# Ledger of designs, part 24: peptides against a protein of PDB entry 4N7V

Target 1, 222 residues: chain A of PDB entry 4N7V
Amino acid sequence: TLRSITSPLVAHRLKPIRQKTKKAVVSILDSEEVCVELVKEYASQEYVKEVLQISSDGNTITIYYPNGGRGFPLADRPPSPTDNISRYSFDNLPEKYWRKYQYASRFVQLVRSKSPKITYFTRYAKCILMENSPGADFEVWFYDGVKIHKTEDFIQVIEKTGKSYTLKSESEVNSLKEEIKMYMDHANEGHRICLALESIISEEERKTRSAPFFPIIIGRKP

## One batch from the design tools (peptide; made by RFdiffusion4, then SolubleMPNN)

Design b1_p11_1_s4 (from b1_p11_1, 3 letters changed)
Fold by OpenDDE base, seed 4:
Structure b1_p11_1_s4 (fold): chain B 222 residues (1-222), chain A 11 residues (1-11)
Amino acid sequence: as target 1 above (222 residues)
Amino acid sequence: EVVLDEPEEPV
């Protein structure tokens, strides 16, 4: 099943973006819907041959073929759905579209990993918990120039000198210089706090059923 | 079927 490969994408709270590659254009719209436009080149002109429009919660996929499948000239936004429209739920999406859905999902996850959910200013750093899941990216920008970037898979450290390295195990973390461990300790504390706040705020958001509380900024730069 | 390029990192 598609669900065994990926979960429904979640584009809530993401800002609009449009990215072109050689064969596709992927967009997050103002509506927070996600569009994948499949592009073909003919006579030095690019045409959109197929569009997947995915709801913000990832559960509804609308697929259409502009100009009856002949294609529509590539523009600054997806073409309107006019011809050969099909609508699917996530669990009913034909397998032939799974790869394209996965592409959209990967793009959304990448955008989410760069989208602040919680910004927390400490005495020493600007901490940012991102929107991606599971295991949201967490960035710590120390005011002295040190940066720590935590992901589900690794921790990247950028020292004051600009020296950069990646840690992938606890043993590597434990082998850090003492001064770097201090930064890591602070980063971990900031991370813990952001996760705790995320939980609390999310619960209140659920109870109120109002406009989203995120993104949120806590504190200010000293 | 179109083979999609991987998306670039958002700015």
Scores: peptide ipSAE 0.051, ipTM 0.751, DockQ to the pose 0.842
Fold by OpenDDE base, seed 2:
Structure b1_p11_1_s4 (fold): chain B 222 residues (1-222), chain A 11 residues (1-11)
Amino acid sequence: as target 1 above (222 residues)
Amino acid sequence: EVVLDEPEEPV
């Protein structure tokens, strides 16, 4: 099943973006829907031959073939669906579209990993919890130039000198120099706080029917 | 089947 490969993409709270590659254009729209435009070149002109429009919650996929399948000239936005529209739920998406959905999902996940959900200023650093899940990216920008980037898979450290290295196990973390451990300790504390606040705020957001609370900023740069 | 390029890092 598609679900065994990926979960439905989630584009909520993401800013609009449009990225062109050689064979596709992927967009997050103002509506937070995601569009994958499949591009073909004919006579030095690019045409959109197929569009996958995915709902912001990833659960509905609308597929259409612009201009009766002849293609529509590539523009600054996806062509509007007019005819020959197929609508699928995530669980009923034909297998032939799974790769394209996965492409959209990876793009959205990448955008989410770069989209601040919580920005938390401490005395020593700017901490940022990102939107991606599970295991949101967490960045700590120390005012003295040290950077720590935590992902689900690794921790990257950039020292004041610009020396960079990646840690992939607790053993490696435990083997850090004492001075670096101090930065890591602060990063971990900031991370804990952000996760705690995320939980509290998201629960309140769920209970209230108000506009989204995220992204939020806590504190200010010293 | 159209092979898609991998997404670039967003700005």
Scores: peptide ipSAE 0.051, ipTM 0.752, DockQ to the pose 0.817
Fold by OpenDDE base, seed 3:
Structure b1_p11_1_s4 (fold): chain B 222 residues (1-222), chain A 11 residues (1-11)
Amino acid sequence: as target 1 above (222 residues)
Amino acid sequence: EVVLDEPEEPV
């Protein structure tokens, strides 16, 4: 099943973006829907042959073929659907479209990993918890130039000298120089606080029926 | 079938 290889994509709270590759254009719309336009070149012109439009919650996929499959000239936005429209739920999506859905999902996850959910200014650093899940990316920009980037898979450290390295295990973290451990301790504290606030704010958001609370900024740069 | 390119890192 599609669900066994990916979860429905989540594009909520993401800003609109349009990114072109050789064979596709992927967009997050103002509506927070995600569009994959499949592009073919013919006679030095680019045509959109197929469009997957995915709902913001990833559960509905609308597929259409512009101009009866002849293609529509590539523009600055997806072509509008006309008569040959198919609508699928996530669990009923034909297998032939799974790779394209996965492409959209990977793109959305990448965008989410670069989208601030919580920005927290401490005495020493700007901390940012991102939108991706599970295991949201967490960045710490120390005012003295040190940077720590935490992901689910690794921790990247950039020192004042510009020296950069990646830690992939707890043993490597434990082997850090004492001066770097101080930065790591601060980063971990900021991370803990952001996760705690995320939980509290999300619960309060669930109890309310207003506009989303995120993204949020806490504190200010000293 | 169209093979999709991997997306570039967004700005």
Scores: peptide ipSAE 0.051, ipTM 0.755, DockQ to the pose 0.844
Fold by OpenDDE base, seed 1:
Structure b1_p11_1_s4 (fold): chain B 222 residues (1-222), chain A 11 residues (1-11)
Amino acid sequence: as target 1 above (222 residues)
Amino acid sequence: EVVLDEPEEPV
């Protein structure tokens, strides 16, 4: 099943973006829907031959073929659906479209990993918890130039000198120089706080059933 | 079948 490969993509709170590759254009729309435009080149002109429009919650996929499959010239936005539109639920999506859905999902996940959910300013750093899940990316930009980037898979450190390295185990973290451990301790504290705030704010958001509270900014740069 | 490029890093 598609579900065994990927979960439904989640594009809520993401800003509009459009990325062109050789064979596709992927967009997050103002509506927070995700569009994959499949592009073919004929006589040095690019045409959109197929469009997958995925709902913001990833559960509904609308597929259409511009101009009855003849294609529509590539423009600055997806072509409008006309006739012969197919609508699928996530669990009913034909296998022939799974790769395209996965592409959209990977794109959205990447965008989420770069989209601030919580920005928290400390005395020493700008901390950012991103939108991706599970295991949201967490970045700490120290005002003195040190950067720490935590992902589910690794921790990247960029020192003042520009020296960069990646840590993948607790042993490697424990082997850090004492001066770097101080930065790591601060980063970990900021991370804990952001996760705690995320939980509290999400619960309050659920209760109010109003507009999203995220993204939020806590504090200001000193 | 259309082979999609991997998503590039968003700005």
Scores: peptide ipSAE 0.051, ipTM 0.751, DockQ to the pose 0.844

Design b1_p11_2_s1 (from b1_p11_2 with V2E D5P)
Fold by OpenDDE base, seed 3:
Structure b1_p11_2_s1 (fold): chain B 222 residues (1-222), chain A 11 residues (1-11)
Amino acid sequence: as target 1 above (222 residues)
Amino acid sequence: EEELPEVEEPE
């Protein structure tokens, strides 16, 4: 099943963006829908032959073939559906479209990993919890130049000297120099706080049914 | 200022 290889993408709160490659264009629209345009070149002109339009919650996929499958000239936005429109739920998406959905999902996940959800200024650093899940990326930019980037898979450290390294195990983290451990401790505290705030704010959003509270900024750079 | 994330196209 598609669910066994990916989860429904989540594009909520993401800013509009459009990325063109040789064979495809992927967009997050102002509606927070995600579009994958499959591009073919013919007679030195690029045409959109197929479009997957995915809802912001990833659960609905609308597929259409512009101009009856003949293609529509590539533009600055996806072509409007005219004919040959199919609508699928995530769990009913034909296998032939799974790779394209995965492409959209990976793109959205990457965008989310770079989209601030919570920005928290401490005495020593700017901490940023990103939108991706599970295990949101967490970045700490210390005002003295040290940077720590935590992901689900690794921790990257950039020292004042510019020395950069990646930690992939707890053992490696424990083997850090004492000075670096201090930065790590602060990063971990900031991370804990951001996660706690995320939980609290999300609960308030649920209760109030208000406009999204995220992204938020807490504190100010000293 | 945000760089466009690049994802490889599906094969």
Scores: peptide ipSAE 0.039, ipTM 0.729, DockQ to the pose 0.107; fails the geometry check
Fold by OpenDDE base, seed 2:
Structure b1_p11_2_s1 (fold): chain B 222 residues (1-222), chain A 11 residues (1-11)
Amino acid sequence: as target 1 above (222 residues)
Amino acid sequence: EEELPEVEEPE
């Protein structure tokens, strides 16, 4: 099943963006819908031959073939659906479209990993919890130039000298120099606080059903 | 900036 490969993409709270490759253009729209445009070049002009329009919650996929399948000239936004429209739920998406959905999902996940959900300014650093899930990316930018980037898979450290390295196990973390451990301790504390705030704010958001509370900024740069 | 791999054109 598609679900065994990927979960429904989640584009809520993401800013509009458009990324062009040779054969495709992927966009997050103002509506927070996600569009994959399949592009073909003909006579020095690029044409959109197929469009997958995915709802912001990833559960609805609308597929259409512009201009009766002849294609529509590539523009600054996806062409409007006019004919040859099919609508699917996530669990009913034909297998022939799974790769294209995965493409959209990977794009959204990448954007989410770079989209601040919580920004927390401490005395020593700017901490940022990102939108991706599970295991949201967490970045700490120390004002003295040290950077720590935590993901679900690794921790990257950039020291003041520009020396960078990646930690993938607890043993490696425990083997850090004492000076770096101080930065790591601060990063971990900031991370804990951001996760706690995320939980509290998300619960209040659920209760009120108002406009999104995120992104949020806690504190200010000293 | 990271770029995604290309997807195949429709059949």
Scores: peptide ipSAE 0.033, ipTM 0.721, DockQ to the pose 0.134
Fold by OpenDDE base, seed 1:
Structure b1_p11_2_s1 (fold): chain B 222 residues (1-222), chain A 11 residues (1-11)
Amino acid sequence: as target 1 above (222 residues)
Amino acid sequence: EEELPEVEEPE
């Protein structure tokens, strides 16, 4: 099943973006819907042959073929659907579209990993919890130039000297110089606080059922 | 099946 490969994409709170590659254009719309335009070149002109429009919650996929499959000239936004529109739920998406959905999902996940959900200013650093899940990226920009970037898979450290390295195990973290451990401790504290706030705010958001509370900024740069 | 491009980092 598609679900065994990926979860429904989540594009909520993401800013609009349009990114063109050689074979496709992927967009997050103002509506937070995601569009994949499949592009073909003919006679030095690019045409959109197929469009997957995915709802912001990833659960509904609308597929259409511009101009009855003949294609529509590539423009600055997806072509409007006219006829021959198919609508699928995530779990009913035909297998032939799974790769295209995965492409959209990967793109959205990448954008989410770069999209601030919580920005928290401490005495020593700017901390940023990103939108991706599970295990949201967490960045700490110390005012003195040190940077720590935590992901689900690794921790990257950039020291004042510009020296950069990646840590992939607890053993490596434990082997850090004491000076760096102090930065790591602060980063971890900021991370804990952001996660706690995320939980509290999300719960209030659920109860209120109003406009989204995120992204949020806590504190100010000293 | 059409080969899809790799996902690039957003600008």
Scores: peptide ipSAE 0.031, ipTM 0.715, DockQ to the pose 0.855
Fold by OpenDDE base, seed 4:
Structure b1_p11_2_s1 (fold): chain B 222 residues (1-222), chain A 11 residues (1-11)
Amino acid sequence: as target 1 above (222 residues)
Amino acid sequence: EEELPEVEEPE
């Protein structure tokens, strides 16, 4: 099943963006929908031959073929759906479109990993919890130049000297110099606080059922 | 910004 290889993408709260490759253009629209435009070149002109338009919650996929499959000239935005429109739910998406959906999902996940959900200013650092899930990225920008980037898979450290390294196990974290451990401790505390606040704010958001509370900024830079 | 791989058609 599609669900076995990816979850429905979630593009809520993401800013519009457009990325072009040789074969495709992927966009997050103002509506927070995601579009994958499949591009083919003919006579030195690029044409959009197929479009997957995915709802912001990832559950609805609209597929259409511009100009009856002849293609529409590539522009600065996806072409409007006009011909050969099909609508699918996530669980009913034909297998032939799974790879394209997965591509869209990866793109959204990448954008989410760079989209602040909570910004928390401490005495020593700017902490940022990102939108991606599970295991949201967490970045700590210390005011003295040290940076820590936590992901589900690793921790990257950039020291004041510019020295950069990646930690992939607890053992490696434990082997850090004491001065670096201090930064790590602060980062971990900031992370804990952001996660706690995310939970609390999300619950209030659920109860209120109004406009999104996120992204949110807590505190001010000293 | 990191660029994602190109979309390939499924077999």
Scores: peptide ipSAE 0.034, ipTM 0.714, DockQ to the pose 0.133

Design b1_p11_2_s2 (from b1_p11_2 with D5P E11V)
Fold by OpenDDE base, seed 3:
Structure b1_p11_2_s2 (fold): chain B 222 residues (1-222), chain A 11 residues (1-11)
Amino acid sequence: as target 1 above (222 residues)
Amino acid sequence: EVELPEVEEPV
């Protein structure tokens, strides 16, 4: 099943963006829907031959073939659907579209990993918790030039000298120089605080049933 | 910018 390969994509709170490759254009719209346009070149012109429009919660996929499958000239936005429309739920999506859905999902996940959910200013650093899940990316930009980037899979450190390295195990973290451990300790504290606030704010958001509370900024640069 | 691999499917 598609669900065994990927979960429904989640594009909530993401800003509009459009990325063009040779064979496709992927977009997050103002509506927070996600569109994959499949592009073919003919006589030095680019045409959109197929469009997958995915709802912001990833559960509904609308597929259409512009101009009766002949294609529509590539523009700065997806072409409007015509009468050749198919609508699928996530669990009923035909297998022939799974790769395209996965492409959209990977794109959304990457955008989420670069989209601030919580920005927290400490006395030493700017901390940013991102929108991706599970295990949201967490970045710490120390005012003295040190940077720490935490992901679910690794921790990247950039020292004042510009020296960069990646840590992939607790053993490697424990082997850090003492001066770097101080930065890591601060980063971990900022991370803990952001996760705690995320939980509290999410609960209040659920109770309020109003506009999204995120993204938020806590404090200001000293 | 966000960069992903190209989609390699027939159109």
Scores: peptide ipSAE 0.043, ipTM 0.770, DockQ to the pose 0.138; fails the geometry check
Fold by OpenDDE base, seed 5:
Structure b1_p11_2_s2 (fold): chain B 222 residues (1-222), chain A 11 residues (1-11)
Amino acid sequence: as target 1 above (222 residues)
Amino acid sequence: EVELPEVEEPV
């Protein structure tokens, strides 16, 4: 099943973006829908041959073939659906489209990992909890130039000198220099606070059923 | 800009 490969993508709160590669253009629209345009070159012109339009919650996939499959010239936005439109739920998506859905999903996940959900300014750093899940990326930009980037898989440290290294185990973290441990401690505290705020704010958001509360900024740079 | 591996050709 598609679910065994990926979960439905979630594009909520993401800013519009359009990224072109050789074979595809992927977009997050103003509506927070995600479009994958499959591009083919013919006679020195790029044409959109197929479009997957995925709802912001990832559960609905609309597929169409512009201009009766002849293709539509590549433009600054996806071509409008006209004829021969197929609509699928996530669980009913034909297997032939799974790879393309996965592509969209990976794109969205990467965008989410770079999209601030909570920005928290401390005395020493700008902390940013990102939108991706599970295990959202967390970045700490210390005002003195040190940077710590936490992901589900690793912790990257960039020192004042520009020296960069990656930590993948607790033993490596425990082996850090004392001065770096101070930064790590602060980063961890900022992370804890952001996660706590996320929980509290999300609960209030659920109760109010209003416009999204995120992204949110807590404090300001000193 | 986020770079990802390219998708398959359209069917």
Scores: peptide ipSAE 0.044, ipTM 0.775, DockQ to the pose 0.138; fails the geometry check
Fold by OpenDDE base, seed 1:
Structure b1_p11_2_s2 (fold): chain B 222 residues (1-222), chain A 11 residues (1-11)
Amino acid sequence: as target 1 above (222 residues)
Amino acid sequence: EVELPEVEEPV
C-alpha cells in the first residue's frame, strides 16, 4: 500500500512555493494544496500533461489531464482543472501515481524542514524549531557566528572559524571541545524549551479551534 | 529555498 511506504503529506502553514525541474513542477499553493505538474517538451515548448493536486492534509488527490490530455502550455501556476477529473483518497490512489505522490511528499517534507514553526531568541542565539516531523529540525544561530543544526539523524556544528563537522552519535558529542560543549548545552536547552512550547501551544490551539498559532516568535534579537 | 531531484517517472 501507499501508506506502507509514505504517510500523507502535510502542507499546513507552509508558504507558497514553486519549483521547476526538467520533468515536473511542484508547487505549494496559497490554499496550502500541493500540485505536481508533469511537464513534457514538444517543439521547444513545455506542456503540462498531467496534474496531481493534493490537499493540504495529503488525504485527497485530484488528478486531471489538461486540454483533454493534449497538454497545456506551462505557465506560472498549474492549469485549471477541466473535464475528466479523478479524485482519490490517499488509500485509494492508484499505484501508477505513487511515485509522483512520493515526490510531492518529499518536497513538502523538505520545505517543512526549512519552515520555522517556533523562533526563540535567547541572550546568545536565535533558535528555530522547524515544521518537519517526526524529529523536527532545530537550528541555533549564535550571535557570535557559531551555528548548530540538529536533525533526527545528525548534528552539524559550524564554529566561529568556519570549521564545520557532523556528529552522529552521543559519543562524538561527548568528545567535543569544552568550549563547543557550552554552545551545545545552550542549543539543547533552547531545543528543550521550543519542544515544551510547541506542546503547550499546540494544546491551546486544539482547544480554541481558531486560526493557527504557528509560526510563533518568542523574544527578539538583543 | 528548496531543491529536489527531478521526477524520474515518465510523463
Scores: peptide ipSAE 0.044, ipTM 0.772, DockQ to the pose 0.140
Fold by OpenDDE base, seed 4:
Structure b1_p11_2_s2 (fold): chain B 222 residues (1-222), chain A 11 residues (1-11)
Amino acid sequence: as target 1 above (222 residues)
Amino acid sequence: EVELPEVEEPV
């Protein structure tokens, strides 16, 4: 099943963006819908041959073929659906579209990993919890120039000198210089706080059923 | 603004 290889994408709270590659253009719209435009070149002109429009919650996929499959000239936005429209739920999406859905999902996940959900200013750093899940990225920008980037898979450290390295195990973290451990400790504390706040705010958001509370900024830069 | 590297369709 599609669900066995990916979860429905979640584009809520993401800002509009459009990215062109050789074969596709992927967009997050103002509506927070996600569009994948499949592009082919013919006679030095790019044409959109197929569009997948995915709802913000990832559960509805609308697929259409511009100009009856002849294609529509590539523009600055997806072509409007006019003909050959099919609508699927996530669980009913034909397998032939799974790769394209995964492409959209990966793009959205990447955008989410760079989209602030919580910004928390501490005495020493700007901490940012991102929108991606599970295991949201967490960035700490120390005011003295040190940066720590935590992902589900690794921790990247950029020292004051510009030296950068990646840690992939707890043993490597434990082997850090004492000075760097202090930064890591602060980062971990900021991370804990952001996660706690996320939980509290999310619960209040659920109860209120109003406009989203995120993104949120806590504290001020010293 | 969010700057992203290019994401290619999985093969």
Scores: peptide ipSAE 0.045, ipTM 0.771, DockQ to the pose 0.087

Design b1_p11_2_s3 (from b1_p11_2, 3 letters changed)
Fold by OpenDDE base, seed 5:
Structure b1_p11_2_s3 (fold): chain B 222 residues (1-222), chain A 11 residues (1-11)
Amino acid sequence: as target 1 above (222 residues)
Amino acid sequence: EDELPEVQEPE
């Protein structure tokens, strides 16, 4: 099943973006829908031959073939659907479209990993919890130039000198120099606070059922 | 301003 290889993508709160690759253009629209345009080149002109339009919650996929499959010239936005529009739920999506959906999902997840959900200014750093899940990315930009980037898979450290290294285990973290451990401790504290705030605010958001509370900014740069 | 690296393209 499609669910066995990916979960429904979530594009809520993401800003519009359009990114062209060799074979496709992927977009997040103002509506927070996600579009994958499959591009073919004929006589030095690029045409959109197929479009997957995915709802913001990832559960509905609309597929259409511009100009009856002849293609539509590539433009600054996806072509409008015309004839022979197919609509599928996530669980009913034909297997032939799974790879394309997965591409969209990966793109959205990448965007989410770079989209601030909570920005928290401390005395020493700007901390940012991102939108991706599970295990949201967490970035700490210390005002003195040190940077720490935490992901579910690793921790990247960039020192004042520009020296960069990646930590992939607790053992490596524990072997850090004392001065770096201080930065790590602060980063971890900021991370804890952001996660706590995320939980509290999400609960209030659920109760209120109004406009989204995120992204939020806590504090300000000293 | 954050540039997104390319993701794996669909076949």
Scores: peptide ipSAE 0.066, ipTM 0.770, DockQ to the pose 0.110
Fold by OpenDDE base, seed 3:
Order: structure tokens, then C-alpha cells, then sequence
Structure b1_p11_2_s3 (fold): chain B 222 residues (1-222), chain A 11 residues (1-11)
């Protein structure tokens, strides 16, 4: 099943973006829907042959073939659907569209990993918890130039000298020089706080049923 | 501010 290889994408709170590649254009719309346009080139003109429009919660996929499958000239936005529109739920999406959905999902996850959810300024650093899940990316930009980037898979450190390295195990983290450990400790504390705030704010958001609280900025750069 | 790198295109 599709669910066994990916979960429904989540594009909530993401800013609109359009990224063109050779064979596809992926967009997050103002509506927070995600569109994948499959592009073919004929006589030096690019045409959109197929469009997957995915709801912001990833659960509904609308598929259409512009101009009866003949294609529509590539523009600055997806072509409007006309005839021969198919609508699928996530669990009923035909297998032939799974890779395209996965592409959309990967793109959304990438965008989410670069979209601030919580920005927290400490005395020493700017901390940013991103939107991706599970295991949201967490970046710490120390005012002295040190940077720590935590992901679910690794921790990247950039030292003042510009030296950069990646840590992939607890053993490597434990083997850090004492000076670097101090930065790591601060980063971890900031991370903990951001996660705690995320939980609290999310709960309040649920209770109030108001407009989204995120993204949020806590504190101010000294 | 960060530019998004290209992701693998669907086949």
C-alpha cells in the first residue's frame, strides 16, 4: 500500500513556492495545496501533460490531464482542470501515481525542514525548530559563529574556524572536545525548550480553535 | 531564506 511507504503529506503553514525541474514542476499554492506538474518538451516548448493536485492534509489527490492529454503550455502556475478529472483518497490512489505522490511528499518534507516553526533567541544563539516531522530539524546559530544543525539522522557542527563535521552516533557526540560540548549542551537545552513550547502551544491552539499560532518567535536577539 | 535543493524527479 501507499501508506506502507509514505504517510500523507502535510503542507499546513507552508509558504507558497514553485520549483521547476526538467521533468516536473512542484508547487505549494496559496491554498497550501501541493501540485505536481509533469512536463514534456515538444519543439522547444514545454507542456504540462499531467497534474497531481494534493490537498494540504495529503488525503485527497486530484488528477487531470490538461487539454485532453495533449498538454498545456507551461506557465507560472498549474493549468486549471477542465475535463477528465479524477479524485482519489490517499488510500485509493492508483499505484501508477505513487512515485509522483512520493515526490510531492519529499518536496514538502524538504520545505518543512527549512520552515521555522519556533524561533527562540537565547543569550548566546538563535535557535530554530523546523516544521518537519517526525524529529524536526533543529538549528542553532551561535552569535560567535558556531552552528549546530540537528536532524533525526545526524548532528552537523560548524566551528568558528570553519571546520565542519557530522556526528552520527552517541559515541561521536561523547568524544567531542570540551569546548564543543559546551555549545552542544546549550543547543540541547534550547532544543528541549522548543519542544516543550511546541507541545504547550499546540495544545492551546487546539483548545482555542483560533488561527494558527505558528510560526512563533520567542525572545529577541541581544 | 534558504534555497531549496532539487529533489529527485518522479520517473
Amino acid sequence: as target 1 above (222 residues)
Amino acid sequence: EDELPEVQEPE
Scores: peptide ipSAE 0.064, ipTM 0.771, DockQ to the pose 0.087
Fold by OpenDDE base, seed 4:
Structure b1_p11_2_s3 (fold): chain B 222 residues (1-222), chain A 11 residues (1-11)
Amino acid sequence: as target 1 above (222 residues)
Amino acid sequence: EDELPEVQEPE
């Protein structure tokens, strides 16, 4: 099943973006829907041959073929659906479209990993919890130039000198220089706080069923 | 602002 290889993408709260590659253009629209435009080149002109438009919650996929499959000239936005529109739920999406959905999902996850959900200013750093899940990215920008980037898979450290390295195990973290451990400790504390606040705010958001509370900024830069 | 890298395209 599609669900066994990916979850429905979640594009809520993401800003509009359009990324063109050789074979495809992927967009997050103002509506927070996600569009994958499959691009073909003919006579030095690029045409959109197929469009997957995915709802913001990832559960509805609308597929259409511009100009009856002849293609529509690539523009600065996806072509409007006109003819031969198919609508699928996530669980009913034909397998032939799974890879394209996965592409959209990966793009959304990437964008989410760079989209602030909580910005928390501490005495020493700007902490940012991102939108991606599970295991949201967490970045700490220390005012003195040190940067720590935590992901589900690794921790990247950039020291004042510009020296950069990646930690992939707890043993490597434990082997850090003492001065770096201090930064890590602060980062971890900020991370804990952001996660706690995320939980609390999300719960209140659920109760009120109102406009999104996120993104949120806590504190001020000293 | 973080620059978004390219995402792997479908085959």
Scores: peptide ipSAE 0.069, ipTM 0.767, DockQ to the pose 0.084
Fold by OpenDDE base, seed 2:
Structure b1_p11_2_s3 (fold): chain B 222 residues (1-222), chain A 11 residues (1-11)
Amino acid sequence: as target 1 above (222 residues)
Amino acid sequence: EDELPEVQEPE
């Protein structure tokens, strides 16, 4: 099943963006829908031959073939769905479209990993919890130049000198220089606080069903 | 800067 290889993409709260590659253009629209445009070149002109339009919650996929399948000239936005439209739920998406959905999902996940959900300014650093899940990326930009980037898979450290390294196990973390451990401790504290606040705010958001509370900024840069 | 790297294109 598609669900066994990916979850429905979630594009809520993401800013509009359009990424063009040789064979495809992927976009997050103002509506927070995600579009994958499959592009083919004919006589030095690029045409959109197929479009997957995915709802912001990833559960509905609308597929259409512009201009009766002949293609529509590539523009600054996806062509309107006018011809040969099919609508699928996530669980009923034909297998032939799974790779394209995965492409959209990977793009959205990448965007989410770079989209601030919570920005927290401490005395020493700017901490940012990102939108991706599970295991949201967490970045700490210390005002003295040290940077720490935590992901579900690793921790990257950039020291003042520009020296960069990646930690993938607890043993490696425990083997850090004492001076770096201080930065890590601060980063971990900031991370804990952001996760706690995320939980509290998300619960209140659920209860009130108001406009989105995120992204939020806590504190201010000194 | 939060520049997004390219994502693997569908085949």
Scores: peptide ipSAE 0.071, ipTM 0.771, DockQ to the pose 0.085

